# Ledger of designs, part 377: peptides against a protein of PDB entry 3JWR

Target 1, 323 residues: chain A of PDB entry 3JWR
Amino acid sequence: TRELQSLAAAVVPSAQTLKITDFSFSDFELSDLETALCTIRMFTDLNLVQNFQMKHEVLCRWILSVKKNYRKNVAYHNWRHAFNTAQCMFAALKAGKIQNKLTDLEILALLIAALSHDLDHRGVNNSYIQRSEHPLAQLYCHSIMEHHHFDQCLMILNSPGNQILSGLSIEEYKTTLKIIKQAILATDLALYIKRRGEFFELIRKNQFNLEDPHQKELFLAMLMTACDLSAITKPWPIQQRIAELVATEFFDQGDRERKELNIEPTDLMNREKKNKIPSMQVGFIDAICLQLYEALTHVSEDCFPLLDGCRKNRQKWQALAEQ
Target 2, 298 residues: chain A of PDB entry 3JWR as posed
Amino acid sequence: TRELQSLAAAVVPSAQTLKITDFSFSDFELSDLETALCTIRMFTDLNLVQNFQMKHEVLCRWILSVKKNYRKNVAYHNWRHAFNTAQCMFAALKAGKIQNKLTDLEILALLIAALSHDLDHRGVNNSYIQRSEHPLAQLYCHSIMEHHHFDQCLMILNSPGNQILSGLSIEEYKTTLKIIKQAILATDLALYIKRRGEFFELIRKNQFNLEDPHQKELFLAMLMTACDLSAITKPWPIQQRIAELVATEFWEQGDQVGFIDFVCTQLYEALTHVSEDCFPLLDGCRKNRQKWQALAEQ

## One batch from the design tools (peptide; made by RFdiffusion4, then SolubleMPNN)

Design b2_p30_5_s2 (from b2_p30_5, 18 letters changed)
Fold by OpenDDE base, seed 1:
Structure b2_p30_5_s2 (fold): chain B 323 residues (1-323), chain A 30 residues (1-30)
Amino acid sequence: as target 1 above (323 residues)
Amino acid sequence: SEREEEQAILDALEELLAPELVAARREALA
């Protein structure tokens, strides 16, 4: 395609020029082509292209295929969300110095997972899919959409001309797919809630050890969630704009719940309760976000900008809730 | 009341947060 030719021939700017090492990064000013260039830079600077012998054209095609399999009519869970999740992963690995704690296969898997974790998202949560008796709800008992996202990821990775993992051995390939699956499934907040207590307790007791395979898997899951929720850490003007996109998508779901399912939406999904958004954001930060970024900062102190951003946004939301 | 507002936040988060988290937060506020 013309898009592939343009991307494959383009000079890829440095990570410094693209500012993709910054935790304060914003994609609002970037074109779709520039987001693809940023993604190439992430793979290159993490040594993934060299270490796994990726062909440049195959990587370009894969990135464009992933982007194409996000829906354009979904307000928040689109390519820009996946791209921002991957950018936060890149920043955590580089600026947050987590790269030195992980294997090349783990880094490869995390970056692929971050870009792929919401593939074909429909702008509705697992609860809606279950209550609507969608065919996907018959295939999977839990984490319905996350299983679908992984299936889409696997389909793209095996598509002709998109096989970025062709340079891996059979054992490396199996290991990478296992980690990708675990990382995508970990973005289900229900699984995060179930598992986070073990992680926080290990940190509190100073018993956290990345050499333990179970603790490594647990850490990768927590890191994925930290990147997926990273909008809450952004500078206030960016946070407000993203919160509006999230609210738009949630209100669209609430409107569908009322119309299609004859269900009164929760306050989070109710368009008439916009005035509760600030207090709900404070509640979300306190219940879900703060402890995660605190624990991540204990693993690597260079991740502090995520925690600091989350705390600053809590203060801003609290001030709005008091008005 | 502050309690009604807290309950509204809990109810709003109940769909995002597994029932276990709602229970844990209710215990912490109690």
Scores: peptide ipSAE 0.019, ipTM 0.535, DockQ to the pose 0.055
Fold by OpenDDE base, seed 2:
Structure b2_p30_5_s2 (fold): chain B 323 residues (1-323), chain A 30 residues (1-30)
Amino acid sequence: as target 1 above (323 residues)
Amino acid sequence: SEREEEQAILDALEELLAPELVAARREALA
């Protein structure tokens, strides 16, 4: 395609020029082409292109295929969300110095997972999919959408001309796919809530050890969630705009719940309760976000900007909730 | 052999994928 030719021939700017190492990064001013260029730079600067012998054209095609398999009519869970998740992962690996704690296969898997974790998202949560008796709910009992996202990820990775993992041995390929699956499934907040207690307890007791395979898997899951939720850490103007996109998608679901399921939506999904957004954001930060970024900062102190951003946004939302 | 590597990849995928998706992929690669 003309898009592929343009991307493959383009000069890729440095990570410094693109500001993709910054935790404060925003994609709002970037074109789709620029987001693809940023993604190439992430793979290159993490040494993934060199270490796994990726062909430039194949990587370009894969990125465009991933982007194409996000829906354009979804307000939040689209390519830009996946791209921002991957950018936060890149910043955590580089600026947060987590790269030094992980293998190249783990880094490869995390970056692919971050870009792929919401593929073909329909703008509705697992509860809606289950209650609407969608065909996907017959295939999977738990983490319905996350299983679907992984299936889409695998389909793309095995599509002709998109095989960015062709340079891996069979054992490396198996390991990478296992980690990708675990990382995508970890983005189900229900699983995060179930597992986070073990992670926080290991941190609290100073017993956390990345050499333990189970603790490594647990850490990768927590890191994926931290990147997936990273909008809450962004500078206030960026946070506000992203919160509006999230609210739009949730309200669209709530409207469908009323119309299609004859159910009164929860306050989070109810457009008539938009005045509760500030207080709900405070509740979300306290219940889900703060402890995660505290624990992540304990593993790597250079991740502090994520925690600091979360705390600052809590204060801003609290001030709005008091008005 | 290239065929043995392909089969090993497919076998690895069977452990990770729902059986129905593995079957569909085998048909597409055959």
Scores: peptide ipSAE 0.030, ipTM 0.552, DockQ to the pose 0.017; fails the geometry check
Fold by OpenDDE base, seed 4:
Structure b2_p30_5_s2 (fold): chain B 323 residues (1-323), chain A 30 residues (1-30)
Amino acid sequence: as target 1 above (323 residues)
Amino acid sequence: SEREEEQAILDALEELLAPELVAARREALA
């Protein structure tokens, strides 16, 4: 395609020029081409292209295929969300020094998972899918969309000309797919809440050990969630804009719930309850985000900008909730 | 009130989380 030719022929700027190592990164001013270039840079600077013998054209095609399989009519869960999740992962690996704690296969899997974790997202949550009796709800009992996202990821990875993992051994391929699946499933916030207590307790007791395979898996899950939720850590103007996108998508779901399911939406998805957004954001930060970024910062102190950003945004949302 | 804020959070989380998780949090905060 013309897009592939343009991407494959383009000079890829440095990570410094693209600012993709910054936790404060924003994609708002980037073109789709520039987001793809950033993605190439992430793979390159993590040594994934070299270590796994990726062909440049194949990587370019894969990136474009992933981007194409995000819906454009979804306000938040689109390519830009996946891209920002991957950028946060890249920043956590590089600036946050997490790269030194992981294997190349784990890094490969996390980056692929971050980019793929919401593939074909429909702008509705698992509860809506279940209540609408969608065919996917018959296939999966829990984490319905996350299973679908992984299936889409696997489909793309095995598609002709998109096989970025073709340089891996059979064992490496299997390991990578296992980690990708676990990482994508970990983005189900229900699973995060179920598992986070174990992680926090290990940190609190100073018993956390990445050499333990179970604790490694747990850490990768927590890291995925930290990147998926990283919008809450961004500078206030960026946070506000992303919060508006999230609210738009949630309100669209709420409108559909009224129309299609004949139910009253919860306050989070109720367009008439916009005035509750600040207080809900404070609650979300306190309930979900703060402890995660505290624990992550304990594992790697260089991740502190995520925690600091989260704390600052809590103060901003609290101030709005008091007005 | 702190309780109203907590309830708003819980209600918001119910949309994001399985009801079971909201219940577990209420128990942890009680």
Scores: peptide ipSAE 0.018, ipTM 0.568, DockQ to the pose 0.057
Fold by OpenDDE base, seed 5:
Structure b2_p30_5_s2 (fold): chain B 323 residues (1-323), chain A 30 residues (1-30)
Amino acid sequence: as target 1 above (323 residues)
Amino acid sequence: SEREEEQAILDALEELLAPELVAARREALA
């Protein structure tokens, strides 16, 4: 395609020029081509291209394939969300110095997972999929969408001309796919809620050890969630704009719940409850986000900007809730 | 109270994110 030719021939700017090492990064001003260039830079600067002998054209095609398999009519869970998740992962690995704690296969898997974790997202949550008796709800009992996202990821990775993992041994390939699956499934916030207590307890007791395979898996899951939720850490103007996108998508679901399922939506998805957004954001930060970024900062102090951003946005949302 | 509001939001989020988990938790607390 012309898009592939343009991407493959383009000079890829440095990570510094693209600002993709910054936790404060925003994609709002970037074209789709620039987001693809940023993605190439992430793979290159993490040494994934060199270490796993990726062909440049294959990587370019894979990135474009991933981007194409996000829906354009979804307000929030689109390519830009996946791209921002991957950028936060890159920043956490580089600026947050988590790269030195992980293997190259784990890094490869996390980056692929971050980009792929919401593939073919329909702008509705697992509860809606289940209640609507969607065919996917018959295939999977738990984490319905996350299983679908992984299936889409696997389909792309095995598609002709998209095989960025062709340079891996069979064992490396199997290991990478296992980690990708675990990482994508970890983005189910229900699983996060279930598992986070173990992680926080290990941190609290100073018993956290990345040499333990189970603790490593747990950490990768927490890191994925931290990147997936990273919009809450962004500078306030960026946070507000993203919160509006999230609200738009949730209200669209709520409207469909009323129309298609004859149910009253929750306050979070109720368009008539817009005035509750600030208080709901405070509650979300307190219930879900703060402890995660505190724990992540304990593992690597260089991740503090995520925690600091989350705290600042909590204060901003609280001030709006008091008005 | 702030704690009750926080719990209500947590419960709402849990219900939103994992209705089965919320149901299981409610059964475990009854």
Scores: peptide ipSAE 0.018, ipTM 0.557, DockQ to the pose 0.065

Design b2_p30_5_s3 (from b2_p30_5, 17 letters changed)
Fold by OpenDDE base, seed 5:
Structure b2_p30_5_s3 (fold): chain B 323 residues (1-323), chain A 30 residues (1-30)
Amino acid sequence: as target 1 above (323 residues)
Amino acid sequence: DELEEEREILDLLERLLAPELVAAREAAEA
């Protein structure tokens, strides 16, 4: 395609030029081509292209395929969300110095997972999928959409001309897919809530050990969630804009719940309850976000900008809630 | 009470995300 030719022939700017190592990164001003260039740079600077002998054209095609399999009519859970998740992962690995704590296969898996974790998202949550009796709800009992996202990821990875993992041994390939699956499934907040207590307790007791395979898996899951939720850590103008996108998608779901399911939406999904957004954001930060970024900062102090951003945005939302 | 507000919001999020979220929370609090 013309898009592939353009991407494959383009000079990829440095990570410094693209600012993709910054936790404060914003994609708002970037074209789709530039987001793809950023993604190439992430793979290159993490040594994934070299270490796993990726062909440049294959990587370009894979990136474009992933991007194409996000829906454009979804306000928040689109390519830009996946891209921002991957960028936060890259920043956490580089600026947050987590790269040296992980194997190359784990890094490869996390980056692929971050880009793929919401593939073919429909702008509705698992509850809606279940209540609407969608065919996917018959295939999976738990983490319905996350299983679908992984299935889509696997489909792309195995598609002709998209096989970025072809340079891996059979064992490396199996290991990578296992980690990708675990990482994508970890983005189900239900699983996060279930598992986070173990992680926080290990940190609290100073017993956290990445050499333990179970603790490694747990850490990768927490890191994925931290990147998936990283919009809450962004500078206030960026946070506000992203919150508007999230609200738009939630209100669209609420409208569908009324129309298609004949149910009254919850306040979070209710367009008439916009005035509750600030207080709901404070509650979300307190219930879900703060402890995660605190724990991540304990694993690597260089991740502090995520925690600091989250705290600052909590203050901003609280101030709006008091108005 | 900040704790009460946190619980209310968490309950709201659980209802929104999936029945599995409620089960996961209950398991984490046990």
Scores: peptide ipSAE 0.021, ipTM 0.583, DockQ to the pose 0.056
Fold by OpenDDE base, seed 1:
Structure b2_p30_5_s3 (fold): chain B 323 residues (1-323), chain A 30 residues (1-30)
Amino acid sequence: as target 1 above (323 residues)
Amino acid sequence: DELEEEREILDLLERLLAPELVAAREAAEA
């Protein structure tokens, strides 16, 4: 396609020029082409292109295929969310020094998973899918959308001209797919709530050991969640704008809950309760985010900007809640 | 199940909006 030709022929700027190592990164001013260029740079600077012998054209096609399989009519869970999740992963790996703690296959899997983790998202959560008796709810009983996202990821990876994993051995391929699946499934917030206690306890007791396979898997899951929720860590103007996108999507779901399911939405999904957004954001930070970024910072102190950003935004939201 | 777990998260957020639970959480984290 013309888009593929343009991307494949383009000079890819440095990570420094693109600022993709910054935890404060914003994609607001970037074109779709520039987001694709950033993605190429992430693969290159993580040595994934070289180590796994990726063809440039195949990587470009894969990126464009992933982007194409996000819906444009979804306010938040679109390509830009996936891209920002991947950028945070890249920043955590590079600036946050997490790269030094992981294998090349784990890094490869995490980057693919970050870009793919919300493929074909419909702007509604698992609860809505279950309550609406959607066909997907018949296929999966747990983490319905995350299973669908992984299925979409696998479909793209196996599509002609998109096979970025063709340079891997059979064993490497199997390992990579296993990690991708685990990482995508880990973005189910319900699963995070179930598993986080074990992670925090290991950190608290100073018993955390990445050489243990189970603890490694647990860490990768926590890292995925940390990147998926990273909008909460951004500089305040960026945080506010992203919060508006999230609210828009949640309100759209609430409107559908009223219309299609004849139920009153929870305050989080209720357009008439927009005045509660600041207090709900404080609650979300306290219940979900703070301990995660604290624990991540204990694993690597260079991840502190995520924790600091989260704390600063809590203060900003609290101030708005008190008005 | 998944529905119950997601509802528990939402309920937790709603409860945290209550002053008593906020105070209790702050005390537990201090």
Scores: peptide ipSAE 0.026, ipTM 0.595, DockQ to the pose 0.065
Fold by OpenDDE base, seed 4:
Structure b2_p30_5_s3 (fold): chain B 323 residues (1-323), chain A 30 residues (1-30)
Amino acid sequence: as target 1 above (323 residues)
Amino acid sequence: DELEEEREILDLLERLLAPELVAAREAAEA
């Protein structure tokens, strides 16, 4: 395609030029081509291209394939969300100094998972899928959409000309897919709520050890969630804009719940309750985000900008809630 | 189970909108 030709021929700017190592990164000013260039840089600077012998054209095609399998008519869970999740992962690995704590296969899997974790998202949550009796709800009982996201990821990885994992041994391939699946499934917030207590307890007791395979898996899950929710850590203008996108998507779901399912949406998804957004954001930060970024910062102090950003945004949302 | 937990998250967020919780949080921050 013309898009592939343009991407493959383009000079890839440095991570410094692209600012993709910054936790404060914003994609708002970037074209789709530039987001793809950023993605190439992430793979390159993490040594994934070299270590796994990726062909440049294949990587370019894969990136474009991932991008095209996100829906454009979804307000938040689109390519830009996946891209920002991956950028946060990259920043956490580089600036946050988590790279040296992980294997190359884990890093490869996390980056692929971050980019792929919401593939073909429809702008509705698992509860909606279940209640609408969608065919996917018959295939999967739990984490319905996350299973679908992984299936889409696997489909792309195995598509002709998109096989960025072709340089891996059979064992490396299996390991990578296992980690990708676990990482994508971990983005189900229900699973996060279920598992986070174990992680926080290990941190509190100073018993956290990445050499333990179970704790490694747990950490990767927590790291995925931290990156998936990283919009809450961004500078205030960016945070506000992303919050608007989230609200738009949630309200669209609420409208569909009324129309298609004949149910009253929760306040979180109720357009008529938009005045509650600031207080809900404070609650979300307190209930979901703060402890996660505190724990992550305990694992690597260089991740502090995520925690600091989250705290600052809590203050801003609280101020709005008091008006 | 996971769907129930998702519902619990949503319910939690709704409960956090209660004025009493806001007041309690403010008191804890003082």
Scores: peptide ipSAE 0.031, ipTM 0.625, DockQ to the pose 0.064
Fold by OpenDDE base, seed 2:
Structure b2_p30_5_s3 (fold): chain B 323 residues (1-323), chain A 30 residues (1-30)
Amino acid sequence: as target 1 above (323 residues)
Amino acid sequence: DELEEEREILDLLERLLAPELVAAREAAEA
């Protein structure tokens, strides 16, 4: 395609020029082509292209295929969300210095997972999928959408001309897919809530050890969640705009819940309760976000900007809630 | 008042995620 030709022929700017190492990064001003260029730079600067012998054209095609398999009519869970998740992962690995704590296969898997973790998202949560008796709910008992996202990821990775993992040995390939699956499944917040206590306790007791395979897997899950939720850490103007996108998608679900399921939506998804957004954001930060970024900062102090951003946004939302 | 609001929000989040949490627990125990 013309798009592929344009991307493959383009000069890829440096990470510094693209500002993709910044935790304060915003994609709002970027074209789709520029987001693809940023993605190429992430793979290159993490040494993934070199270490796993990726062909440039294949990588370009894969990126465009991933982008194409996000829906354009979904307000938040679209390509830009996946791209921002991957950018936060890149920043955490580079600026946050987590790269030195992980293997090349783990880094490869995390970046692929970040870009792929919401593929073909419908703009509705697992509860809606279950209650609407969607065909996907018959295939999976829990984490319905996350299983679907992984299936989509696997489909793309195996599609002709998109096989960015073709340079891996059979064992490396299996390991990579296992980590990708675990990372995508970890983005189910229900699983995060279930597992985070173990992670926080290991940190509290100073028993956290990345050489333990179970603890490594747990850390990768927590890191994925931290990147997935990273909008809450962004500078206030960016946070506000993203919060509006999230609210739009949630309200769309709430409208569908009324129309299709004949139920009154929760406050979070109720368009008529927009005035509760600030207080709900404070609650979300306190209940879900703060402890995660505190723990992540304990693992790597250079991740502090994420924690600091989260704290600052809590203050901003609290001020709005008090009006 | 602030504590009550936080609790209400937490309860809302728990209710929203309750079906998935139950399913996740059951799957982990199997």
Scores: peptide ipSAE 0.025, ipTM 0.559, DockQ to the pose 0.047

